# Peptides against a protein of PDB entry 6KZJ: the designs that were tried, part 25

Target 1, 71 residues: chain A of PDB entry 6KZJ
Amino acid sequence: SPDLLSEVSEMKQDLIKMTAILTTDVSDKAGSIKVKELVKAAEEEPGEPFEIVERVKEDLEKVNEILRSGT

## One batch from the design tools (peptide; made by RFdiffusion4, then SolubleMPNN)

Design b2_p15_6_s2 (from b2_p15_6, 4 letters changed)
Fold by OpenDDE base, seed 4:
Structure b2_p15_6_s2 (fold): chain B 71 residues (1-71), chain A 15 residues (1-15)
Amino acid sequence: as target 1 above (71 residues)
Amino acid sequence: LDLVMEILKRVEALL
């Protein structure tokens, strides 16, 4: 359904925005820590908000693909 | 549905 695809796409976009906010917020609070290091740390720590967002994003991409394929 | 439920759980954990 095109409506479901639009909803999934919107959710994906929201998750991307959340990811960006989390990375910037953590970077602003972490005075001397490099953004790259923070991103890597977030990727390595299961359950951290950034990693959760990325996993949810991936799952939404899977949902989108399922809906688009119709199978 | 299982995937959707997992997504919702992850979103809930983020909130």
Scores: peptide ipSAE 0.070, ipTM 0.584, DockQ to the pose 0.166
Fold by OpenDDE base, seed 5:
Structure b2_p15_6_s2 (fold): chain B 71 residues (1-71), chain A 15 residues (1-15)
Amino acid sequence: as target 1 above (71 residues)
Amino acid sequence: LDLVMEILKRVEALL
């Protein structure tokens, strides 16, 4: 389903955003409004990092099932 | 935090 693939792509982008937030040197950017905004945006998205990963995993399993069945 | 970062990186690489 194209909708499922789009959802996976959105979750990938969310993972990238969260990874960037976690890997940013918060010490150097403690004064960066942009980092705070990104953190807030990530917190407002449904799910913390593990919850997002679990959703991605679930959707990938669904995609795999579709590919295996040819539907 | 390190573990979370590694998990996210690994998942990101697979997508």
Scores: peptide ipSAE 0.060, ipTM 0.553, DockQ to the pose 0.076
Fold by OpenDDE base, seed 2:
Structure b2_p15_6_s2 (fold): chain B 71 residues (1-71), chain A 15 residues (1-15)
Amino acid sequence: as target 1 above (71 residues)
Amino acid sequence: LDLVMEILKRVEALL
């Protein structure tokens, strides 16, 4: 439905804004964050939609492990 | 933070 497409479009716009804030604000304060390296890593071919989802899933699992272990 | 930014970029590419 057009409503679902509009909702997905809004989600994409929010993610773009969040990414911009994280990449620009941390560059000014956190000299330890290699923003240029993160941009380069994002330029790699993400692959097919299924492969993107699997990589996101793996990253979320890593986040969960860090939160659970406190490391 | 690096991991969070990577996740956001991958999700952004998916949408």
Scores: peptide ipSAE 0.081, ipTM 0.578, DockQ to the pose 0.438
Fold by OpenDDE base, seed 3:
Structure b2_p15_6_s2 (fold): chain B 71 residues (1-71), chain A 15 residues (1-15)
Amino acid sequence: as target 1 above (71 residues)
Amino acid sequence: LDLVMEILKRVEALL
């Protein structure tokens, strides 16, 4: 339905935005406050795209450590 | 971390 397609589209857009936040240099500057606010807002809702992206990031960090250490 | 960020940017581009 149009409503379901709109919802999926919004979820996709939010996922892209969260990915951008995680990949931008989290400079401890004034822009960091707005980023933290957006991060908290995304964490408040279970199943939001930010939670998925954070889990993927954590898994990729583990993979990176394994590749560097060789173990 | 740089590798992770690069991969995430690639994922973003594919979404």
Scores: peptide ipSAE 0.069, ipTM 0.593, DockQ to the pose 0.129

Design b2_p15_6_s3 (from b2_p15_6, 5 letters changed)
Fold by OpenDDE base, seed 5:
Structure b2_p15_6_s3 (fold): chain B 71 residues (1-71), chain A 15 residues (1-15)
Amino acid sequence: as target 1 above (71 residues)
Amino acid sequence: LDLVMKMLKQVEALL
């Protein structure tokens, strides 16, 4: 369905935006009220792209821990 | 953090 493809495309774009927030030092852009509002808004709705990216980040941190420990 | 950031950027590139 064209509507489903448009929805998936929008979800991908939102996911990219959230990834950019997480990959930049939020400390340098923590002064951007807009970023904090987007993070908070994305945290309130289960299944939003931000929550998906946060889960991916947590999994990658676990992988990094395994690699650094040599286990 | 550097490794995690690189991996996240790779995920972003695949989206």
Scores: peptide ipSAE 0.070, ipTM 0.597, DockQ to the pose 0.127
Fold by OpenDDE base, seed 3:
Structure b2_p15_6_s3 (fold): chain B 71 residues (1-71), chain A 15 residues (1-15)
Amino acid sequence: as target 1 above (71 residues)
Amino acid sequence: LDLVMKMLKQVEALL
């Protein structure tokens, strides 16, 4: 239905926005505030895109450690 | 960290 397609599109857009925030330098205080707001939103709504992006980030960090240790 | 950020940007590009 058009409503389901709109919902999926909104979810995809949210994933993109959250990924952009997570890739910014966390040393920027303005970025840190935005991250905190996203964490709060993800805690209120289970399954929100931020939770998925955070899991992917953690997995990528593990991959990075494996690659670095193998050198 | 730079590698992780690059990988995250790749994920963003695929979304």
Scores: peptide ipSAE 0.072, ipTM 0.597, DockQ to the pose 0.122
Fold by OpenDDE base, seed 4:
Structure b2_p15_6_s3 (fold): chain B 71 residues (1-71), chain A 15 residues (1-15)
Amino acid sequence: as target 1 above (71 residues)
Amino acid sequence: LDLVMKMLKQVEALL
């Protein structure tokens, strides 16, 4: 339903915001560590908060796609 | 962050 799509989209947006905050905070603390390296490290290490956020974000995108397609 | 991670894991488990 459109209501479920809206809810999923809102959750996705919130996760994107959280991801951005986590990446910037880690980047500021890491000093010389490039954001690109942090993103790659997060993709490799499923246990870190950023990686969890990205997984949930991906799952939300899949749910959104299913709801949007109606299949 | 621990609280955030727990919440996200709960959401993930529901998907």
Scores: peptide ipSAE 0.054, ipTM 0.564, DockQ to the pose 0.085
Fold by OpenDDE base, seed 2:
Structure b2_p15_6_s3 (fold): chain B 71 residues (1-71), chain A 15 residues (1-15)
Amino acid sequence: as target 1 above (71 residues)
Amino acid sequence: LDLVMKMLKQVEALL
């Protein structure tokens, strides 16, 4: 369905944007109002792309730790 | 961090 494809495409775009926010160094551009607003909006609703990306990032960090330690 | 970022990019490519 075109409606479902549009929804999935929007979700993908949001996930990519949130991933970029979470992987950016805490330095100069974390102060962008647009980034802060997007992060804030994503934290307001449970299951939003921000929360999903945070969980994925956490899981990937765990995988990295396991691979690095061999345990 | 580099590995995590690479893995995230791979996930993005699969979405």
Scores: peptide ipSAE 0.068, ipTM 0.593, DockQ to the pose 0.123

Design b2_p15_6_s4 (from b2_p15_6, 5 letters changed)
Fold by OpenDDE base, seed 1:
Structure b2_p15_6_s4 (fold): chain B 71 residues (1-71), chain A 15 residues (1-15)
Amino acid sequence: as target 1 above (71 residues)
Amino acid sequence: LELVMEILKRVEALL
């Protein structure tokens, strides 16, 4: 639905901002990551919306574990 | 960072 797409779009934008913060702090190579290129590459990801959400959920859990451990 | 990039790719595919 348009409402769900809007919410996911906001989440995407927040993740982009977080990525920009992380990339600028840790490495010049990370800072060179072109967010616009990531967006283009993202359009090639196959799968139904539900399958994509499940994969994102799994990846976010991995990020959470890394951040919580502090390592 | 690779993981974050992969997440962004998947989010984009949803839209």
Scores: peptide ipSAE 0.094, ipTM 0.582, DockQ to the pose 0.656; fails the geometry check
Fold by OpenDDE base, seed 4:
Structure b2_p15_6_s4 (fold): chain B 71 residues (1-71), chain A 15 residues (1-15)
Amino acid sequence: as target 1 above (71 residues)
Amino acid sequence: LELVMEILKRVEALL
């Protein structure tokens, strides 16, 4: 329904805003990291949503390994 | 930290 689509669209917008806030906060703490460049790189990421999910999953696994190993 | 930011942007792109 139009109402459901509007609700999903609003949720998407909120998630995008939260992501932007988190990336900027992390950038400020990291000093010289170009968040804008990462944004553009992500927007240019080729592939279908499934391929994006798989890349995110892989990156999350890398983060998990770093956190567990302490290295 | 750079990796975390990249992940977040990929999530944004997925949305």
Scores: peptide ipSAE 0.083, ipTM 0.571, DockQ to the pose 0.435; fails the geometry check
Fold by OpenDDE base, seed 2:
Structure b2_p15_6_s4 (fold): chain B 71 residues (1-71), chain A 15 residues (1-15)
Amino acid sequence: as target 1 above (71 residues)
Amino acid sequence: LELVMEILKRVEALL
């Protein structure tokens, strides 16, 4: 639905902002992070839309676990 | 950070 796509778009924008903060903060303290190499290392076949959504869901669950556990 | 970038790539593919 258009509402779901709008919500996902907003989530993408928030994650981009978080990524920018994390990359700049770590770059200032730990040297130049090779963001391009990290992006390439994370490259995966997207697959069909349903498969992409399921993988995003799983990754968000992993983020939630990290935030809750503090590890 | 790597996980976040992977999520962003997948979200970008959806849009």
Scores: peptide ipSAE 0.089, ipTM 0.572, DockQ to the pose 0.452; fails the geometry check
Fold by OpenDDE base, seed 5:
Structure b2_p15_6_s4 (fold): chain B 71 residues (1-71), chain A 15 residues (1-15)
Amino acid sequence: as target 1 above (71 residues)
Amino acid sequence: LELVMEILKRVEALL
């Protein structure tokens, strides 16, 4: 349905935005405000795009730390 | 790794 397509498109856009936020310097204040809104939205339902991306970022940071330290 | 695969799977489903 057109409504479902709109919902999917919005979800896709949210994933892109969240990924960009997590990969950029979060010290940019304009980005930080948008991050807070997205975090709140992700807390409403488990498995929201931002929630998943945030966990993936944490895992990637752990991997990077292991590679850098050798342990 | 499972989380990375999950996010990639969700993105793929939305393409």
Scores: peptide ipSAE 0.061, ipTM 0.548, DockQ to the pose 0.127

Design b2_p15_7_s1
Fold by OpenDDE base, seed 3:
Structure b2_p15_7_s1 (fold): chain B 71 residues (1-71), chain A 15 residues (1-15)
Amino acid sequence: as target 1 above (71 residues)
Amino acid sequence: SLKDKLIKEVLEMLE
C-alpha cells in the first residue's frame, strides 16, 4: 500500500542517518579513521542498510500485490 | 563483518 511504501521510504532515510551516526561514532573512538572513509566502506559493503531497505520495499510490494489479487 | 555489526547496532537502536 502507499502507506507501507511511505513507511519503508522513511525507514530508508532513517537508516542512512543512523549509518552516518554509527560511522562517526566509530571514527571518533578510532581517532585517525576518516568518517567519509567509513561511510564509503559501509556503502560498498553488499547489503548496506540502503540496499536492504530497498529489497524489503520490493518484497512488501510483491506481498501487497498477492494480497490484493487474492492469489 | 562491517555489515553484521552495523545491522546489529541498527536493530538495537530500533528496539
Scores: peptide ipSAE 0.019, ipTM 0.472, DockQ to the pose 0.052
Fold by OpenDDE base, seed 1:
Structure b2_p15_7_s1 (fold): chain B 71 residues (1-71), chain A 15 residues (1-15)
Amino acid sequence: as target 1 above (71 residues)
Amino acid sequence: SLKDKLIKEVLEMLE
């Protein structure tokens, strides 16, 4: 239904916003904390938040395509 | 952790 498609699209947009928040350049706000060290620490954690967001975003995109195409 | 919070938020969105 168009309502379901709209809901999926909204969820996708929310994930895009979350991705933007996670990728915000904090270099200007990083006082004594080096951005490179924070990035390395995040990369050492399996399934860092950005990667999780991107995977779910991809899944929602696929759902959106299915709902839009109707086939 | 931030990861745990994100997972929880995503799951909530899918409910």
Scores: peptide ipSAE 0.022, ipTM 0.471, DockQ to the pose 0.039
Fold by OpenDDE base, seed 2:
Structure b2_p15_7_s1 (fold): chain B 71 residues (1-71), chain A 15 residues (1-15)
Amino acid sequence: as target 1 above (71 residues)
Amino acid sequence: SLKDKLIKEVLEMLE
Protein backbone atom coordinates (compact mmCIF):
# COMPACT_ATOMS: atom_id res chain seq x y z
CA SER B 1 0.00 0.00 0.00
CA PRO B 2 1.09 3.61 -0.47
CA ASP B 3 1.09 4.15 3.29
CA LEU B 4 3.40 1.20 3.90
CA LEU B 5 5.72 2.29 1.08
CA SER B 6 5.93 5.76 2.59
CA GLU B 7 6.78 4.30 5.97
CA VAL B 8 9.50 2.05 4.53
CA SER B 9 10.94 4.97 2.57
CA GLU B 10 11.07 7.07 5.71
CA MET B 11 12.84 4.28 7.57
CA LYS B 12 15.35 3.98 4.74
CA GLN B 13 16.07 7.69 5.02
CA ASP B 14 16.67 7.26 8.75
CA LEU B 15 19.17 4.50 8.03
CA ILE B 16 20.97 6.75 5.55
CA LYS B 17 21.26 9.36 8.30
CA MET B 18 22.64 6.76 10.69
CA THR B 19 25.19 5.71 8.09
CA ALA B 20 26.32 9.32 7.75
CA ILE B 21 26.73 9.59 11.52
CA LEU B 22 28.79 6.41 11.64
CA THR B 23 31.12 7.68 8.90
CA THR B 24 31.52 11.31 10.00
CA ASP B 25 30.63 11.81 13.66
CA VAL B 26 33.66 9.89 14.89
CA SER B 27 35.84 12.55 13.23
CA ASP B 28 34.88 15.11 15.82
CA LYS B 29 35.67 12.96 18.84
CA ALA B 30 38.18 10.27 17.90
CA GLY B 31 41.16 12.49 17.20
CA SER B 32 43.77 9.74 17.33
CA ILE B 33 41.76 7.28 15.23
CA LYS B 34 41.36 8.06 11.55
CA VAL B 35 37.76 8.10 10.38
CA LYS B 36 38.83 6.13 7.34
CA GLU B 37 40.22 3.41 9.57
CA LEU B 38 37.04 3.23 11.61
CA VAL B 39 34.91 2.97 8.47
CA LYS B 40 37.13 0.25 7.06
CA ALA B 41 37.11 -1.62 10.35
CA ALA B 42 33.33 -1.46 10.42
CA GLU B 43 33.19 -2.75 6.85
CA GLU B 44 35.55 -5.61 7.63
CA GLU B 45 33.61 -6.79 10.67
CA PRO B 46 30.12 -8.05 9.78
CA GLY B 47 28.85 -7.32 13.28
CA GLU B 48 29.94 -3.69 13.38
CA PRO B 49 27.18 -1.06 13.29
CA PHE B 50 28.11 0.40 9.90
CA GLU B 51 27.83 -2.94 8.13
CA ILE B 52 24.61 -3.74 9.95
CA VAL B 53 23.08 -0.42 8.88
CA GLU B 54 24.12 -0.97 5.28
CA ARG B 55 22.63 -4.46 5.20
CA VAL B 56 19.35 -3.30 6.71
CA LYS B 57 19.29 -0.39 4.26
CA GLU B 58 19.67 -2.84 1.40
CA ASP B 59 16.87 -5.00 2.80
CA LEU B 60 14.56 -1.99 3.04
CA GLU B 61 15.32 -1.15 -0.58
CA LYS B 62 14.35 -4.68 -1.55
CA VAL B 63 11.13 -4.44 0.43
CA ASN B 64 10.34 -1.11 -1.20
CA GLU B 65 10.86 -2.56 -4.67
CA ILE B 66 8.68 -5.59 -3.94
CA LEU B 67 5.85 -3.47 -2.55
CA ARG B 68 6.08 -0.94 -5.39
CA SER B 69 6.07 -3.58 -8.12
CA GLY B 70 3.53 -5.85 -6.47
CA THR B 71 5.75 -8.88 -6.90
CA SER A 1 22.95 -9.89 18.70
CA LEU A 2 22.94 -6.21 17.75
CA LYS A 3 21.99 -7.15 14.20
CA ASP A 4 19.04 -9.21 15.39
CA LYS A 5 17.86 -6.41 17.66
CA LEU A 6 17.97 -3.89 14.81
CA ILE A 7 16.08 -6.23 12.48
CA LYS A 8 13.43 -6.81 15.13
CA GLU A 9 13.07 -3.07 15.65
CA VAL A 10 12.64 -2.50 11.91
CA LEU A 11 10.01 -5.24 11.70
CA GLU A 12 8.16 -3.73 14.63
CA MET A 13 8.03 -0.35 12.88
CA LEU A 14 6.57 -2.03 9.78
CA GLU A 15 3.64 -3.50 11.73
Scores: peptide ipSAE 0.021, ipTM 0.465, DockQ to the pose 0.033
Fold by OpenDDE base, seed 5:
Structure b2_p15_7_s1 (fold): chain B 71 residues (1-71), chain A 15 residues (1-15)
Amino acid sequence: as target 1 above (71 residues)
Amino acid sequence: SLKDKLIKEVLEMLE
């Protein structure tokens, strides 16, 4: 339903915001390391905050696709 | 852990 899709979309947006906060925080704590490198490193490293957020984001994306397609 | 906090937040949004 439109309500369920809106809820999932809102959750996705919240995760995007959370990701931005996490990446900003690691960037502030990092020295000369580029944000891009930090993001990729965190994404490929299990247990890192960004990796966790991305996994949940991916799951919500799948939920959204199921709700939209009905399959 | 951060994972647990994130899961809690997601579940809260689904309630």
Scores: peptide ipSAE 0.024, ipTM 0.471, DockQ to the pose 0.034

Design b2_p15_7_s2
Fold by OpenDDE base, seed 4:
Structure b2_p15_7_s2 (fold): chain B 71 residues (1-71), chain A 15 residues (1-15)
Amino acid sequence: as target 1 above (71 residues)
Amino acid sequence: SLLDELIKEVLKQLE
């Protein structure tokens, strides 16, 4: 339904924003550590907050596609 | 934590 799609989209957007905050926050604290390196490191650590956010984001995207497809 | 807030927000929207 349109309401479900809107809700899923909102959740996805929130996850994107939270991901951005995570990456910028760790970058601000990291000094000489590059954002790109931190992102890669987070991807290698399934338990790290960034990777968790990205995993949930991906799941929400899948849900959104299922809902939008009408299957 | 930020992760806790994220979880809370997701759970809120899933209610």
Scores: peptide ipSAE 0.050, ipTM 0.558, DockQ to the pose 0.034; fails the geometry check
Fold by OpenDDE base, seed 2:
Structure b2_p15_7_s2 (fold): chain B 71 residues (1-71), chain A 15 residues (1-15)
Amino acid sequence: as target 1 above (71 residues)
Amino acid sequence: SLLDELIKEVLKQLE
């Protein structure tokens, strides 16, 4: 349905944004948030963006498998 | 389907 597609599209955009945060290069400057440190924190702390992205990725992979297999 | 292509695109960007 169009509502479901809109929801998935929104999810796509959110995942792209989160991925950008987690994979951006470490060009930290004085007084700036340390990107590398944020990535480390996200990987270490349960429920943080990294773990959320990994769980969503896993769910999307499962959905994709179901769609491809028809089961 | 459109949904399938969208999912593939998302997964590609997460690789």
Scores: peptide ipSAE 0.058, ipTM 0.598, DockQ to the pose 0.188
Fold by OpenDDE base, seed 1:
Structure b2_p15_7_s2 (fold): chain B 71 residues (1-71), chain A 15 residues (1-15)
Amino acid sequence: as target 1 above (71 residues)
Amino acid sequence: SLLDELIKEVLKQLE
């Protein structure tokens, strides 16, 4: 279905953007939050980008297993 | 399928 493909494509783009936010060090200045600290903070907060990405990843893995198995 | 390949690409970028 074209609607399904459009939704998955949009999801892909959103996940790419979220990954960039989580992995990009925005500043090397003193007092700035580093990537590792941002990731830890996101893991502790349900609904934050990292938690959302991990949940979506898990769901996509399940779908991928079904599609790859062909059964 | 196209959908399967797209999902695989998404997962690859999340690894």
Scores: peptide ipSAE 0.060, ipTM 0.600, DockQ to the pose 0.190
Fold by OpenDDE base, seed 5:
Structure b2_p15_7_s2 (fold): chain B 71 residues (1-71), chain A 15 residues (1-15)
Amino acid sequence: as target 1 above (71 residues)
Amino acid sequence: SLLDELIKEVLKQLE
């Protein structure tokens, strides 16, 4: 439905925004370097917004293949 | 199917 598509699109946009904030180079300020490192470390692998989106996308592709194959 | 079409549309939005 349009509501579901809008909701997913909004979620994607929010995740992209979060990723941009978390991955932005904040090394412009000496004090931001440590914060940047901590944020990126916390963002590693499973919990990073973009990676979450990619994982969801992969799962949806698998579901799609199952539906199309009928198996 | 309807679900298949929905999934395709969602994937499109995620690309």
Scores: peptide ipSAE 0.057, ipTM 0.602, DockQ to the pose 0.034

Design b2_p15_7_s3
Fold by OpenDDE base, seed 5:
Structure b2_p15_7_s3 (fold): chain B 71 residues (1-71), chain A 15 residues (1-15)
Amino acid sequence: as target 1 above (71 residues)
Amino acid sequence: SLLDKLIKEFLEMLS
């Protein structure tokens, strides 16, 4: 439905923004933590943005497999 | 499907 598509689009946009923030090179600024360190730290804490993105990505991959298989 | 295309595009962007 149009409403469902709108909700998915909004969720996608939010996840894209989160991903952009998490993948930005912060090493150019003195005292900034490297992106890879932030990613690892986020994976250890439930609810952190990177962990949420990875869970959603995994779920979407499963959905995609179902859609492609026709089951 | 439209949903399939959307998911594939999103996954490609996140990869």
Scores: peptide ipSAE 0.062, ipTM 0.576, DockQ to the pose 0.182
Fold by OpenDDE base, seed 2:
Structure b2_p15_7_s3 (fold): chain B 71 residues (1-71), chain A 15 residues (1-15)
Amino acid sequence: as target 1 above (71 residues)
Amino acid sequence: SLLDKLIKEFLEMLS
């Protein structure tokens, strides 16, 4: 349905934004938090963007399997 | 379907 497609599109956009936060360039500067530290912090803290992205990725893989099985 | 293509493209981006 168009409503479901809209929801998935919005989810994709949100996940792209979260991915951009987690995978910035490695050009660390003075006064800036290191990218490596940001990634580690996201991995360590439950509910942080990295963990959320991994959960949603898993859910999308399951949905994709269901769709492929039905077609 | 369009939804299937969207999901595949997004998963490809994350892989």
Scores: peptide ipSAE 0.065, ipTM 0.576, DockQ to the pose 0.178
Fold by OpenDDE base, seed 1:
Structure b2_p15_7_s3 (fold): chain B 71 residues (1-71), chain A 15 residues (1-15)
Amino acid sequence: as target 1 above (71 residues)
Amino acid sequence: SLLDKLIKEFLEMLS
């Protein structure tokens, strides 16, 4: 379905951007947070980018298992 | 399917 493909594509793009924010090292700039600190803070706060990424990843893995089971 | 390939590529990126 075009609607499903568009939705998944948009979700992928959003998650790529969120991942980039969490993995880019900005520790050399004043007022910046190290990647390790960002990840820990995101893990402790539900709804923060890292927690959202992990939840969506889990859901996509379940979908992938369903799709792969048909092969 | 196209959707299957997209999901697999996305999961590979996140792994």
Scores: peptide ipSAE 0.064, ipTM 0.576, DockQ to the pose 0.172
Fold by OpenDDE base, seed 4:
Structure b2_p15_7_s3 (fold): chain B 71 residues (1-71), chain A 15 residues (1-15)
Amino acid sequence: as target 1 above (71 residues)
Amino acid sequence: SLLDKLIKEFLEMLS
């Protein structure tokens, strides 16, 4: 539903912001992740529901890699 | 971490 997709999009934005904070101090250690690209993607039109979910999933996988490298 | 667990759970929901 649109409400659920909006909530997922909001969560995505929050995770992108958290990722940006995490990468500021671990940017030299973590592999090259384009936080700026993720922010731009969040500002783009989300598209169809499946496309939104896939983009969120991909971003979360990148966040997970950053967290895994820092733990 | 808690955040790591939450992300893993969310990814599982999307799978």
Scores: peptide ipSAE 0.076, ipTM 0.617, DockQ to the pose 0.035

Design b2_p15_7_s4
Fold by OpenDDE base, seed 3:
Structure b2_p15_7_s4 (fold): chain B 71 residues (1-71), chain A 15 residues (1-15)
Amino acid sequence: as target 1 above (71 residues)
Amino acid sequence: SLLDELIKEVLEMLS
């Protein structure tokens, strides 16, 4: 429904902001982190909100692994 | 680190 889509869109916007802050902070320490790719994923069509969430989740997992490894 | 803990919290929200 339109109401559910609006709620998901709001969540997407919040995740974009959070991801941008987190990835830019660690980008200096890990060259493998591609902030540009994260921004691109956030610009995907609103018809794929759950795909966006999954991509953000995957990217954050990669960042977390880098931080734990100390690389 | 603080950043590591924040990332873990976000991942927990998405799980």
Scores: peptide ipSAE 0.063, ipTM 0.631, DockQ to the pose 0.036
Fold by OpenDDE base, seed 5:
Structure b2_p15_7_s4 (fold): chain B 71 residues (1-71), chain A 15 residues (1-15)
Amino acid sequence: as target 1 above (71 residues)
Amino acid sequence: SLLDELIKEVLEMLS
């Protein structure tokens, strides 16, 4: 559905932004972005934003395979 | 199925 896809898209975009900030220089070049907040948010997760996305992707692929084989 | 199509779309977005 468009609502779910929008939510997933927004989530991905946020994760990409966080990853970009964390992989770049955490100097005073953050502008209006609170680097400390993003760093903390990323560290509170079981993995970095990109890793989380990849895990979700892998799980979805497994589910899709099960559905194709079982239905 | 609808769910299958949704999963494919999400995977495409994540790729």
Scores: peptide ipSAE 0.062, ipTM 0.627, DockQ to the pose 0.037
Fold by OpenDDE base, seed 2:
Structure b2_p15_7_s4 (fold): chain B 71 residues (1-71), chain A 15 residues (1-15)
Amino acid sequence: as target 1 above (71 residues)
Amino acid sequence: SLLDELIKEVLEMLS
């Protein structure tokens, strides 16, 4: 339903915002984390709820890879 | 780091 899509999309945006705050406020060096690109990706057409969740997961995996290699 | 561990926990919740 449209309501489910909107809710999942909002959840994605919230996760991206939280990630941005946590990664930019606690690090003097940004490393390879491109927070602005993650925010822009959240503004793209999300598609179905499952696809939105998978994109969120992929974004977080990218952040995790950067943190594991950079810290 | 604490942030790394938090992200791992979130990923586990989404898996």
Scores: peptide ipSAE 0.071, ipTM 0.641, DockQ to the pose 0.034
Fold by OpenDDE base, seed 4:
Structure b2_p15_7_s4 (fold): chain B 71 residues (1-71), chain A 15 residues (1-15)
Amino acid sequence: as target 1 above (71 residues)
Amino acid sequence: SLLDELIKEVLEMLS
């Protein structure tokens, strides 16, 4: 339904914003993080929320590794 | 760090 599609779209946008906020501090070292890719994913059909969540999760894990290792 | 802990919390929410 339109309501469900709007809800998924909102979630996708929120995840992108959260990722951007959390990654800006380590952008210089985040070679594997592609914000552009996340933006593209958000523009995909709302039938793929799991894929988007998993991509964001993976990117956040990469950021976490960078912060933890100090590399 | 604070940022590291925040990221961990978000990851837990997404898991």
Scores: peptide ipSAE 0.064, ipTM 0.634, DockQ to the pose 0.033

Design b2_p15_8_s3
Fold by OpenDDE base, seed 3:
Structure b2_p15_8_s3 (fold): chain B 71 residues (1-71), chain A 15 residues (1-15)
Amino acid sequence: as target 1 above (71 residues)
Amino acid sequence: SLLERLLALEKKLKE
């Protein structure tokens, strides 16, 4: 439904905002997760609503790993 | 949280 699509789009936008806040100008250390790639993936999200939700879920897990590791 | 909202939407889409 249009309402469901709007909710998914809003969540995608929220993820992009959060990732942008976490993005730094420092170079990634060896073995570190690339934050810039998360931003790009979030902005280039083709697919059906369910597929978008699953990709956003995966990106959030990556963000959690960054926060947990301190890198 | 954003994650909780995401999980809720995932559930709705699977229904």
Scores: peptide ipSAE 0.094, ipTM 0.618, DockQ to the pose 0.079
Fold by OpenDDE base, seed 5:
Structure b2_p15_8_s3 (fold): chain B 71 residues (1-71), chain A 15 residues (1-15)
Amino acid sequence: as target 1 above (71 residues)
Amino acid sequence: SLLERLLALEKKLKE
């Protein structure tokens, strides 16, 4: 569905933006995610909505790990 | 939250 694709793609972009904000302070630390690499991945062919969802889920888990380790 | 919305969409895509 094109509507689902647009919505999921928007959420992926939002996740990347949030990740950039959250990881700016920990970018020099081990275990930090490569924000610029996530941005590059988003510029590539996203695929079908379900594939995008799975990739976003994976990235979100990485963000969660960073937040959990910092608390 | 974003996570909740993502999980909801995942379920819809599996239907």
Scores: peptide ipSAE 0.097, ipTM 0.617, DockQ to the pose 0.076
Fold by OpenDDE base, seed 4:
Structure b2_p15_8_s3 (fold): chain B 71 residues (1-71), chain A 15 residues (1-15)
Amino acid sequence: as target 1 above (71 residues)
Amino acid sequence: SLLERLLALEKKLKE
């Protein structure tokens, strides 16, 4: 459904924005999310909606780990 | 939350 794709795309954009806020003043570390990589991934063909959701979910989990660990 | 919304979407896609 185009509605699902639009919603996922919006959520991905939100994730990118949040990641930018979280990573603006941090160095490159293992397991860190790179904003440029998220942007690149968003511009790439991520596949079917399920695959997009899985990738966004994975990125969110990484964000949660960063927030939870405080690192 | 964003995560909850993603989980809901994932569930819908698996249906």
Scores: peptide ipSAE 0.096, ipTM 0.612, DockQ to the pose 0.082
Fold by OpenDDE base, seed 1:
Structure b2_p15_8_s3 (fold): chain B 71 residues (1-71), chain A 15 residues (1-15)
Amino acid sequence: as target 1 above (71 residues)
Amino acid sequence: SLLERLLALEKKLKE
């Protein structure tokens, strides 16, 4: 699906951008969410494509929250 | 990793 491809590509870019910020400027700014927890979630069985996409969206939201809070 | 899964998904959607 071209729409899904576009969305996945956008999420990829956002993930890379936020990950770069977290790895260069911060170590762990999450109040209750840790970067390590996101890594653990990433290592679990991905499942079907839709499930992967939804997990990515959730993780991006968590990363965004980490960036907005903590410091 | 999350990034690897995302890239794999992107590839599958592209094919």
Scores: peptide ipSAE 0.095, ipTM 0.625, DockQ to the pose 0.315

